# Designs tried in a protein design run: peptides against a protein of PDB entry 2KNC. Part 71

Target 1, 74 residues: chain A of PDB entry 2KNC
Amino acid sequence: KGPDILVVLLSVMGAILLIGLAALLIWKLLITIHDRKEFAKFEEERARAKWDTANNPLYKEATSTFTNITYRGT

## One batch from the design tools (peptide; made by RFdiffusion4, then SolubleMPNN)

Design b2_p27_7_s1 (from b2_p27_7, 24 letters changed)
Fold by OpenDDE base, seed 5:
Structure b2_p27_7_s1 (fold): chain B 74 residues (1-74), chain A 27 residues (1-27)
Amino acid sequence: as target 1 above (74 residues)
Amino acid sequence: LVDELLLSALLAALEILEKIKEQLEEE
């Protein structure tokens, strides 16, 4: 039997919804990949800043190690 | 929000595919 107009309309509606869903999945995937790359760069910069602070000859460690002379490790 | 929209869109797409299948079986 010839193409039922209802089948054509429903197929077009289904195709539009599938395209919309695919576009949202692609968009979410791209954002997730972008955010992970940006976060990795921020962690690398933070790690580098920690190393640069450790190599700064003006950085005095605020932690004075008091060796308790009375701590005989018994 | 996005996950719920994706899930609702997926469910609506499946419902439409079932209707198309039903119409195709009548054909």
Scores: peptide ipSAE 0.064, ipTM 0.657, DockQ to the pose 0.084; fails the geometry check
Fold by OpenDDE base, seed 1:
Structure b2_p27_7_s1 (fold): chain B 74 residues (1-74), chain A 27 residues (1-27)
Amino acid sequence: as target 1 above (74 residues)
Amino acid sequence: LVDELLLSALLAALEILEKIKEQLEEE
């Protein structure tokens, strides 16, 4: 049987959709990898800032712990 | 939004592939 024009049209349409879907998946994958790398860098910089703060003699903890020796939990 | 669009596009692509398969089985 000669090439069914319907099969050719559907195959071309399917190929265009698959290419478009693949491009969107690649784009999303690139963004997701970028965002994870940027977040990892941010957490690393935040970790370094905590170490630098621990070595800074001007750093005072914002939280003071007070132990109330008279508190007997009811 | 993007995930739902990608899922909808994937489902549409599968439906088209099933139609192509059906046409190829009727030949």
Scores: peptide ipSAE 0.065, ipTM 0.651, DockQ to the pose 0.077
Fold by OpenDDE base, seed 2:
Structure b2_p27_7_s1 (fold): chain B 74 residues (1-74), chain A 27 residues (1-27)
Amino acid sequence: as target 1 above (74 residues)
Amino acid sequence: LVDELLLSALLAALEILEKIKEQLEEE
C-alpha cells in the first residue's frame, strides 16, 4: 500500500521544524555563554580599573558632596 | 557539555528518522 504522501510530507516538515528549533536553541545557548564570558571579563577589567584609581593619589572622585551649612533640617 | 548535548540531539534525530522509516516500511 503505497506510502501515504501526506504522512511523508508531514513527517519531513516535522523533522525540519525540530532540527531548526534545535539549531536555534544551540545558537542561543552559545550566544548566552559568550555574553556571560564577555560580561565577566568586562566586570574584571572594571574592578581592576577601580583598584588602580584607589591607589592613584591624583584621582579625584567625580562626585563632590556640598554640605549647605544654612540648611536646618526639621 | 555542549558537544554531548549536540551528540544527544543528533542521536535522538537519527532515532526519530529510523522510527519514521520503520513505519514507512510497514505500510
Scores: peptide ipSAE 0.046, ipTM 0.612, DockQ to the pose 0.180
Fold by OpenDDE base, seed 3:
Structure b2_p27_7_s1 (fold): chain B 74 residues (1-74), chain A 27 residues (1-27)
Amino acid sequence: as target 1 above (74 residues)
Amino acid sequence: LVDELLLSALLAALEILEKIKEQLEEE
């Protein structure tokens, strides 16, 4: 049976779509890896800032704890 | 947005593959 022109056309269209999908998946994967590295760097910088704050004698905690001596708990 | 585009592209690719398969089985 000779090559059906419709089968050839659809196969070319399918191949283009699969290549496009593969390119988008690779792109999404690269972005996801980049974003995870940036987030890891942000958490490291945040952890460092907490350590620097803990060693700063001028740092005053914004949170104050008040003990309610009248709370008996029900 | 991107996930919906990827899903729609995947579904369209599968539909085309099914049509190609059907045509190849009729030959």
Scores: peptide ipSAE 0.065, ipTM 0.648, DockQ to the pose 0.077

Design b2_p27_7_s2 (from b2_p27_7, 24 letters changed)
Fold by OpenDDE base, seed 4:
Structure b2_p27_7_s2 (fold): chain B 74 residues (1-74), chain A 27 residues (1-27)
Amino acid sequence: as target 1 above (74 residues)
Amino acid sequence: LVLELLLSALLAALQKLLELLKELEEL
């Protein structure tokens, strides 16, 4: 008995929907992983740039701490 | 790269579907 034409049509539609859903999930997963890796790399580069700035001998801290010798804290 | 992987996965899934349809036709 040849496969019921309805069973074939429903199986093809179901498979197309599952393939489409799987493709969208894979695409979203890949983008999410890519964006997380790129963001982590950006934060690492920003952290390195702060360390390089802190080690730059041209970086004079704008904050000079003067101890007021006349401040007798009462 | 990603597009080629998606295309290859789509083709492999379509091939598996055709195989399942042939198995169903032989029953």
Scores: peptide ipSAE 0.058, ipTM 0.651, DockQ to the pose 0.138
Fold by OpenDDE base, seed 3:
Structure b2_p27_7_s2 (fold): chain B 74 residues (1-74), chain A 27 residues (1-27)
Amino acid sequence: as target 1 above (74 residues)
Amino acid sequence: LVLELLLSALLAALQKLLELLKELEEL
């Protein structure tokens, strides 16, 4: 009972598709890990810049808080 | 873990293909 030539052909096609899909999944995984690492580095640099700015006596907050004395929260 | 699973699945699929090609060569 030799393997049907159709079974061999379909198995070759299926293997090529699985190889291609696995390569794409590996590539996507590597990019996702890279992007998360780069984002974590960016947030760390942003946090450092905020700390350095907070210690600068020339830093003036751009945000002004206004207290509405007539606001009685219902 | 996920990368190792993908690599092992890829290797297993390639091995199954080689097995089927050997079975064809024996006919």
Scores: peptide ipSAE 0.060, ipTM 0.648, DockQ to the pose 0.188
Fold by OpenDDE base, seed 5:
Structure b2_p27_7_s2 (fold): chain B 74 residues (1-74), chain A 27 residues (1-27)
Amino acid sequence: as target 1 above (74 residues)
Amino acid sequence: LVLELLLSALLAALQKLLELLKELEEL
């Protein structure tokens, strides 16, 4: 029985849609994995920079605590 | 690498489609 031209057309259309959907899912997955790895590196570098600043003996905190001698806490 | 893997996967999917179409033509 010659292939119903309609069955062939519907199978080709279905295959193109499935391939396109699979490509979009793979692309989104790759971006999500990439962004998570980049964000994890950025947070690690930020954590290291905070520790390095805390251990730098030249880092004077700009916070001058002025004890107001006239503040008798009522 | 990723583009080559995507291209090879696309070619393999097209080949499988052609095989299914041939099997359907033999029925």
Scores: peptide ipSAE 0.049, ipTM 0.635, DockQ to the pose 0.127
Fold by OpenDDE base, seed 2:
Structure b2_p27_7_s2 (fold): chain B 74 residues (1-74), chain A 27 residues (1-27)
Amino acid sequence: as target 1 above (74 residues)
Amino acid sequence: LVLELLLSALLAALQKLLELLKELEEL
């Protein structure tokens, strides 16, 4: 019964560590799935906002292209 | 739901551990 106490203590410690690790992995998995869904929703909302902007006749592109009349292309 | 499943899985794992410890005590 002497060596059995050490085996029991090590088995209990190992089991607690494995349960704790499993809980952390499940928690991380849930957060990762949640984050991916939230990001996908954000990208969809951004795509809709871009579509609404493209259909607005008052929208002016923030980028203006100026042709430099002095530039003689080589 | 998920939390209840995790708590039930934790309880089942603790019960299995107690069973293994009893089996080891009988040796």
Scores: peptide ipSAE 0.045, ipTM 0.640, DockQ to the pose 0.144

Design b2_p27_8_s1 (from b2_p27_8, 21 letters changed)
Fold by OpenDDE base, seed 1:
Structure b2_p27_8_s1 (fold): chain B 74 residues (1-74), chain A 27 residues (1-27)
Amino acid sequence: as target 1 above (74 residues)
Amino acid sequence: TDLILQLLLLLLLLLTLLLLLELKEKL
């Protein structure tokens, strides 16, 4: 009985589909890893910029606390 | 990124349909 031509065709089709699915999963994984690394780098650069701003003697906080010496809580 | 994944999934679906048509023509 020759190889069931149907089994050979279905196996080749299944292999092509699995390769295509594997390529999509690898691509999605690579993008997800890339985006996480880029986001982590962005948050590190933002953290450094915040530290540099905190050490900048020209940085004034947008909020100044004034003690109202005339507030007698009546 | 999502658009590229959708286009690749659509391409994969098209290839599956073509292969199913070729299988039907051989059956």
Scores: peptide ipSAE 0.069, ipTM 0.635, DockQ to the pose 0.025
Fold by OpenDDE base, seed 5:
Structure b2_p27_8_s1 (fold): chain B 74 residues (1-74), chain A 27 residues (1-27)
Amino acid sequence: as target 1 above (74 residues)
Amino acid sequence: TDLILQLLLLLLLLLTLLLLLELKEKL
């Protein structure tokens, strides 16, 4: 008895769906790894830019801490 | 984007499970 044509059709459809699922999982994994690497690089560049800004002699700290020597807390 | 992709993945998983059940009933 040859394989029932309907069993063959359903098995082929199942294989296509499994391949599609695997491809989407791989794609999601690759994007997630890419986005995490790009975000880590962005946070490193932001951290470095903050250090360079703190060491820039042109950066006037906008926070002049006025030590009010007259603020005796009563 | 992520929610739509997750929903599509879930739908594809459900369709594969249904097809595996139908294939199991015929084997």
Scores: peptide ipSAE 0.072, ipTM 0.646, DockQ to the pose 0.029
Fold by OpenDDE base, seed 4:
Structure b2_p27_8_s1 (fold): chain B 74 residues (1-74), chain A 27 residues (1-27)
Amino acid sequence: as target 1 above (74 residues)
Amino acid sequence: TDLILQLLLLLLLLLTLLLLLELKEKL
C-alpha cells in the first residue's frame, strides 16, 4: 500500500500540471489569434487608406523618386 | 510579457516531463 499512495500522489500532481499547461497553452493561443486578427484588421485598414489615397484626385505623392543622373556613388 | 509567459510554459513543460519520467519508473 505504500508504493500505490506515492503513485496516486504523483499522478494527481502530474494531472494538475497537465491541466495548468493546457490552460496556459489555450490562453497563449487565444491571445495569439486575437493579436493576429487585430494586426490583420490594422493592415486591411492601412491598405484601404492607401487605396483611398490613390483614388483621391487631390493626392500628390509626397515621395517623388528623383534619379540624380549626376550622382556617381563613390 | 511574452518572454515571461514562454519561460513559465517551458518550466511547466519541464516539470511535467520530470513527473512523467518518475511515474514511468514507478509503474
Scores: peptide ipSAE 0.074, ipTM 0.646, DockQ to the pose 0.029
Fold by OpenDDE base, seed 3:
Structure b2_p27_8_s1 (fold): chain B 74 residues (1-74), chain A 27 residues (1-27)
Amino acid sequence: as target 1 above (74 residues)
Amino acid sequence: TDLILQLLLLLLLLLTLLLLLELKEKL
């Protein structure tokens, strides 16, 4: 039986949809790789800033913990 | 943006599955 024109049309539509799906998967993959690289850079910069702060003799902790010697926790 | 992309991927996957079922029924 010759190729049913409907089978040919559906196969072409299916191929276009598969190409569209592949393009969207590639796009999602590129974004996911970009976001992971940016996050890794951000965590490296945070780690570096923590080390630079620890080595700065002018660093004053913004938080001071005072122990109230008169507080008897019951 | 991410949710819209996920919904678009899900819709495209559903349409490809429907076309594959119709193609198998006619082959």
Scores: peptide ipSAE 0.075, ipTM 0.648, DockQ to the pose 0.030

Design b2_p27_8_s2 (from b2_p27_8, 21 letters changed)
Fold by OpenDDE base, seed 1:
Structure b2_p27_8_s2 (fold): chain B 74 residues (1-74), chain A 27 residues (1-27)
Amino acid sequence: as target 1 above (74 residues)
Amino acid sequence: EDEILRLLLELLLLLTLLLLEELKEKL
């Protein structure tokens, strides 16, 4: 009866560890999918805001290209 | 989120250690 009890205990322990590991992996997977969806939504909103800014008639580019006519490339 | 995963991992580790100790007492 000794070896059979050890096999049963190891089997129960292994099953609990596998269930616990599976639960952690599922939880991590759900979080990772959630975060990627939220990040994708944020990047879409940021892209849309950039398009809206480009079409905003009040948007003045902070960068003006000035051609320095006094630049004599010597 | 990472805190919950950490706490669950710590709980799983504690349970593993407890079961390993109970196994050593029966061996």
Scores: peptide ipSAE 0.069, ipTM 0.656, DockQ to the pose 0.025
Fold by OpenDDE base, seed 4:
Structure b2_p27_8_s2 (fold): chain B 74 residues (1-74), chain A 27 residues (1-27)
Amino acid sequence: as target 1 above (74 residues)
Amino acid sequence: EDEILRLLLELLLLLTLLLLEELKEKL
């Protein structure tokens, strides 16, 4: 069958493959955007929880400076 | 999520194979 039929078949095949690849890329992009938005919310909530803890008058900073009395810095 | 991506990749693979067979039948 003439060169024109081969060009049409290859163009249709190429178009379907490009559509399939575009669908995969769009799906991956949507997931990546979703996950980044969820992670950003989680980090914002974690930041707020840290601020609320810092404003609690019962919160003693867990940073106890243990002076090691046995450390003779020579 | 990964299952949907896998299924979509499998569908794309099946479509590519079908198109290659159709291409062989038209040549």
Scores: peptide ipSAE 0.067, ipTM 0.655, DockQ to the pose 0.026
Fold by OpenDDE base, seed 2:
Structure b2_p27_8_s2 (fold): chain B 74 residues (1-74), chain A 27 residues (1-27)
Amino acid sequence: as target 1 above (74 residues)
Amino acid sequence: EDEILRLLLELLLLLTLLLLEELKEKL
């Protein structure tokens, strides 16, 4: 009767620890899925803002290329 | 988010301690 009671107690204890660990993993998984969806929306909004800026006729590129007609490469 | 994770970890620790006490009393 001693070994059987110990097996039951260890089984119940192990089950509660596994439920707690499963709850932590589910929570982490839900957060990770939420954050990935939010990041994907942010990158889509950033892409849309870049396209809108590129189609804006008032957009001036910060970089201008000047061709120096007097530059004779040696 | 971190507060809920902390609370869940604290609850898991308290349950583990309670079960260890009950196990010691029955052993």
Scores: peptide ipSAE 0.063, ipTM 0.649, DockQ to the pose 0.026
Fold by OpenDDE base, seed 3:
Structure b2_p27_8_s2 (fold): chain B 74 residues (1-74), chain A 27 residues (1-27)
Amino acid sequence: as target 1 above (74 residues)
Amino acid sequence: EDEILRLLLELLLLLTLLLLEELKEKL
């Protein structure tokens, strides 16, 4: 059947394009999952570093709160 | 970003199924 060869050719070309697009989507998905895991690890390490700093008896807070005893808010 | 990727994957799956159905009807 003459029209069947053109349909088979177009279907094979379409399948190659779909496989290529699927591979790009899988690659992007793997990168996105990797980046989210790395970011989660970074936030855990940052939280740990903050905890270690808070428990260090030599740590002095950079912020000093001064109560102005003469300030009467008008 | 993840929603767009999911929608693209769903669309790709639907197009693949449609092409397989059209191929089955012609084989």
Scores: peptide ipSAE 0.078, ipTM 0.679, DockQ to the pose 0.037

Design b2_p27_8_s3 (from b2_p27_8, 21 letters changed)
Fold by OpenDDE base, seed 3:
Structure b2_p27_8_s3 (fold): chain B 74 residues (1-74), chain A 27 residues (1-27)
Amino acid sequence: as target 1 above (74 residues)
Amino acid sequence: LGLLLLTLLLLLLLAILLLLLLLKELL
């Protein structure tokens, strides 16, 4: 049976669209992995900066705890 | 990430299936 020209055209178009979509999904995956690595590095640097500030004798905690001695929790 | 890899795999399998159907129609 000779090739059905419509089946040939639709299968080629479908294959091109699927390859294009696969390439976009790979690209999105690579970006998502990159962004997660950069975010993890940023949170690590932020954690280190907090430890370095805690050792600075000029660093005063912005939070003062006031104990109300008159508060008997009824 | 897992869902994206699964969708990629399914799209690759479907592309291979379409190419095999095309090859069968050409032969």
Scores: peptide ipSAE 0.072, ipTM 0.635, DockQ to the pose 0.040
Fold by OpenDDE base, seed 2:
Structure b2_p27_8_s3 (fold): chain B 74 residues (1-74), chain A 27 residues (1-27)
Amino acid sequence: as target 1 above (74 residues)
Amino acid sequence: LGLLLLTLLLLLLLAILLLLLLLKELL
């Protein structure tokens, strides 16, 4: 039986689609690993910046608490 | 990540199986 040209065409199309999908999933995997590593570094740098701010004696909190001496709580 | 690697492995196995079926129809 000679090769069924339709079976050959459909199998080639199917193989190309599966290879293309595999390549896209590898690409998405690499990006996802990269983005997670970059985000983890950003959160570490942000954590360090908070520690440096807490140890800076020139840092004044934006919130000032004033005791109202005239307020007698009912 | 593990599920994505498993899906990639499955897609590669299916592509190899389709190629082997194609070779069997060409020989």
Scores: peptide ipSAE 0.071, ipTM 0.633, DockQ to the pose 0.043
Fold by OpenDDE base, seed 5:
Structure b2_p27_8_s3 (fold): chain B 74 residues (1-74), chain A 27 residues (1-27)
Amino acid sequence: as target 1 above (74 residues)
Amino acid sequence: LGLLLLTLLLLLLLAILLLLLLLKELL
């Protein structure tokens, strides 16, 4: 059978559409992996900053425990 | 992620099959 022009046209159109969809899926996959790694790093840095703030010798807790000298525990 | 990779693999396989069909009709 000689080349069916309709089969050639439909196969070219279908191949272009599928390659385009495949490229969009690769792009979305790469972004999703990137964003998850960046967010995980940000939450780790935030967790470390909270530990550093809790151990900062300049951070005086606003809670001054006044030992009431008149509180002789019954 | 796994479902997206599977859909990508299926689309690539179908694109290859359409390209092979095109090559067969061109040849």
Scores: peptide ipSAE 0.070, ipTM 0.632, DockQ to the pose 0.043
Fold by OpenDDE base, seed 1:
Structure b2_p27_8_s3 (fold): chain B 74 residues (1-74), chain A 27 residues (1-27)
Amino acid sequence: as target 1 above (74 residues)
Amino acid sequence: LGLLLLTLLLLLLLAILLLLLLLKELL
């Protein structure tokens, strides 16, 4: 029985759609891995910058404590 | 990530199945 032209056509259309969806999933996977690596690097650099700020001899705390000598805590 | 890999694997299996069905209809 010769190939059913309709079955062949539907099978080719289905295969093209699946290849297209697979390519989109690969693309989404690559960008998601890239974005996670970039975000992890930025969080590491931010963590290092916070540690360097805590040990930076030029860092003066923005908080100055003024002892009001007139405040007798009742 | 795991769900995306599982969906990719499922799509590859379906593409292989459709190719085998196509080959069966051509032979």
Scores: peptide ipSAE 0.073, ipTM 0.633, DockQ to the pose 0.043

Design b2_p27_8_s4 (from b2_p27_8, 19 letters changed)
Fold by OpenDDE base, seed 3:
Structure b2_p27_8_s4 (fold): chain B 74 residues (1-74), chain A 27 residues (1-27)
Amino acid sequence: as target 1 above (74 residues)
Amino acid sequence: DELLLKLILDLLLLLTLLELLELLLRL
């Protein structure tokens, strides 16, 4: 028996809703994967910049320990 | 975020299986 016209209409409506929800999930998934990759890259670049700053010969520590040769702690 | 995405995917899978079952029961 061919599917009742009402069955076909309900199946098409359900399929449209599922396609819409699937498209939103795929979109959200793609954004989430993109943001995770960009964040991982940003943290890697930030880590490198911190390492490069520590090895930069222009980075003078703001704290110069002056050993006062005349300070005998009495 | 990941747990919510998984929950939504599980709900969509359940809905697709339910609709497929309804289609099969009507054929």
Scores: peptide ipSAE 0.073, ipTM 0.665, DockQ to the pose 0.036
Fold by OpenDDE base, seed 5:
Structure b2_p27_8_s4 (fold): chain B 74 residues (1-74), chain A 27 residues (1-27)
Amino acid sequence: as target 1 above (74 residues)
Amino acid sequence: DELLLKLILDLLLLLTLLELLELLLRL
């Protein structure tokens, strides 16, 4: 029996759906890889800024630990 | 994320095999 026209139509429809789904997965994968690289770069820059602050002689800790010499606990 | 990607890829493979099987059963 020659290829039933319905079989050809269903095969073409299925192939289009699979290509569309594969394209969406590739797109999502590329975005996810991009976002992870950007986040890793952001955390590296944040870490570098913290190290640069620790070595900056102009960084006065805003937290002046005043040792209250007069607080002898009762 | 990686597990989800593997699961989706496995599901895609299963769908392709199912469609191929349906095509072969209709010939």
Scores: peptide ipSAE 0.066, ipTM 0.657, DockQ to the pose 0.036
Fold by OpenDDE base, seed 1:
Structure b2_p27_8_s4 (fold): chain B 74 residues (1-74), chain A 27 residues (1-27)
Amino acid sequence: as target 1 above (74 residues)
Amino acid sequence: DELLLKLILDLLLLLTLLELLELLLRL
């Protein structure tokens, strides 16, 4: 039997709903991949900033032990 | 996130199978 006009209309409606849901899934997948790549770059930059601070010869540890050589305790 | 994506994909697959079954029942 040839497809009744009602079958064609319902198939088109179902196809539109499925395409809409597929587009939302693709969109969420693309965002999730983007966010993971951005987070990986941020962690790499943070690691580089930490390494640059650790290798910075100007980073004097804030613990300056000032031994007063003139304090002979009586 | 991954579990939600799998759940939505499973629901999408179920909807495609129901639409295909509806088309077969109308032929």
Scores: peptide ipSAE 0.073, ipTM 0.668, DockQ to the pose 0.042
Fold by OpenDDE base, seed 2:
Structure b2_p27_8_s4 (fold): chain B 74 residues (1-74), chain A 27 residues (1-27)
Amino acid sequence: as target 1 above (74 residues)
Amino acid sequence: DELLLKLILDLLLLLTLLELLELLLRL
């Protein structure tokens, strides 16, 4: 029996909607994976920059301890 | 997030298989 034209039209419309929804899910997945990879790279670069700052001979700690020789705590 | 994505993908797969089966049964 030839497929009823209405059934073919409805099946094609349903398939297009499902492909469209699948494409949106794939797109969202790709973005989410991209964003996670970029974030992981930024956190690694930040961790490296902190390490490089700690070993940089030009880095002076914001806090310095001075011994006041004249201060005798009572 | 991953569980929801898997669930949606499973539902989409089930729907596509059901539509394909319906199409095959009508041929």
Scores: peptide ipSAE 0.067, ipTM 0.662, DockQ to the pose 0.042

## One batch from the design tools (peptide; made by RFdiffusion4, then SolubleMPNN)

Design b2_p28_2_s1 (from b2_p28_2, 23 letters changed)
Fold by OpenDDE base, seed 5:
Structure b2_p28_2_s1 (fold): chain B 74 residues (1-74), chain A 28 residues (1-28)
Amino acid sequence: as target 1 above (74 residues)
Amino acid sequence: LELLELALLLALLLLLLLLELVRLLLEL
């Protein structure tokens, strides 16, 4: 007795849906891993830029604390 | 982790469905 044509049709439809969903999950996983690696590099570069700013001999602190020696707070 | 687990469960379900499809085609 050949397979019920309805069972074959439903199994093929189910296979296509599951392949599509698996592909979307794999794609989302790859993007999520990529974005996390890129964000980690960005935070590392930002941390390095903060260290370079602190050690940059051209970065004069814009806050010269002028201790006004003549300001006797009355 | 959860997405990988879901992808593995889905891949397993797909494999089982393909095995049943092959079984049905071999009965044809």
Scores: peptide ipSAE 0.040, ipTM 0.595, DockQ to the pose 0.310
Fold by OpenDDE base, seed 2:
Parts: sequence; C-alpha cells; structure tokens
Structure b2_p28_2_s1 (fold): chain B 74 residues (1-74), chain A 28 residues (1-28)
Amino acid sequence: as target 1 above (74 residues)
Amino acid sequence: LELLELALLLALLLLLLLLELVRLLLEL
C-alpha cells in the first residue's frame, strides 16, 4: 500500500500541474489569436487611411521638386 | 488498483491534451 499511495499522490500532483499549464496555454492561445486579429484590422485601417489621403485633393506631399534651369546633366 | 489505473489514464489523457495544445501554439 505504501508505493501505490505515493504513485497516486504524484499522479494527482502531476494532473493539477497539467491542468494549470493547459489553462495558461489556452489563455496564451486566445490572446495570440486576438492580437493577430486586432493587428490585421489595424493594418487594414492604415491601408484605407493611405488610400483616402492619396485621393484627398487637400493632401499636399511634403516633398517639392524644383527644376534647376542651370543644371545641364553631364 | 482501479483508482491507480484511473489516475494513470487521467494523467495520460491530460498529457495528450497538453501536447496537442502546444502543437497548436507552435503552428500559430
């Protein structure tokens, strides 16, 4: 009866640790799936905002090109 | 005997479930 009781106690302790670890892994999985979906929405919104700004007649590009009339490319 | 066998079967089932969950996390 001594060895059998020790194996039962170790198996119950192992089962509790595995349940706790499984719960943490499920929690991590749910967060990772949530974060990937939120990031995908953020990139889609950022893409839409770039398209809307590119077609906005009020958007002026910060870069201006000046033609130097004295520059003869050699 | 029966309680020990049940405890070993339950521990094995929880280990298999944990391995499958780790696999799903590695595929993600």
Scores: peptide ipSAE 0.033, ipTM 0.542, DockQ to the pose 0.037
Fold by OpenDDE base, seed 4:
Structure b2_p28_2_s1 (fold): chain B 74 residues (1-74), chain A 28 residues (1-28)
Amino acid sequence: as target 1 above (74 residues)
Amino acid sequence: LELLELALLLALLLLLLLLELVRLLLEL
């Protein structure tokens, strides 16, 4: 008894759907790996920039506490 | 990790479906 034509059609449709889903997963995986590598480089560069700033003897903290001499807290 | 595992599972399902399709073609 030859294979049921319906089983063949459903198997081909299922194969096409799985190929499409596999392609989407591969694409998403490649993007995710790329973005994680780029983000890791960016965080490393940002960390290095903070270290270089901390080692700069001219670095004055942007937070200057101005004591307002005229402010008599009631 | 999870996305790679899902991709491997999907690749396995695709392989099983292709093997079943080949089996059906050999039964013609």
Scores: peptide ipSAE 0.040, ipTM 0.598, DockQ to the pose 0.207
Fold by OpenDDE base, seed 1:
Structure b2_p28_2_s1 (fold): chain B 74 residues (1-74), chain A 28 residues (1-28)
Amino acid sequence: as target 1 above (74 residues)
Amino acid sequence: LELLELALLLALLLLLLLLELVRLLLEL
């Protein structure tokens, strides 16, 4: 009993649809992994830039304490 | 995790469908 030609056609169509869906999932997975790696790198660079700003010798603290040398509290 | 599980499930379904297609083609 040869396979029903309709069963063969439906199985081929189903295979193509599943290949397409699998390819979309692989693509989405690759993007998601890429974006997570890029975001982790961006947060590391942002953290480093914040550390470099905090240790920047050009950063003058906005608070200058002027000790008035003439203020002897009597 | 869910996307990987779904990808594995679809890969399994694809494999089963391809095996059945090969079986049907060998019965021709």
Scores: peptide ipSAE 0.040, ipTM 0.597, DockQ to the pose 0.296

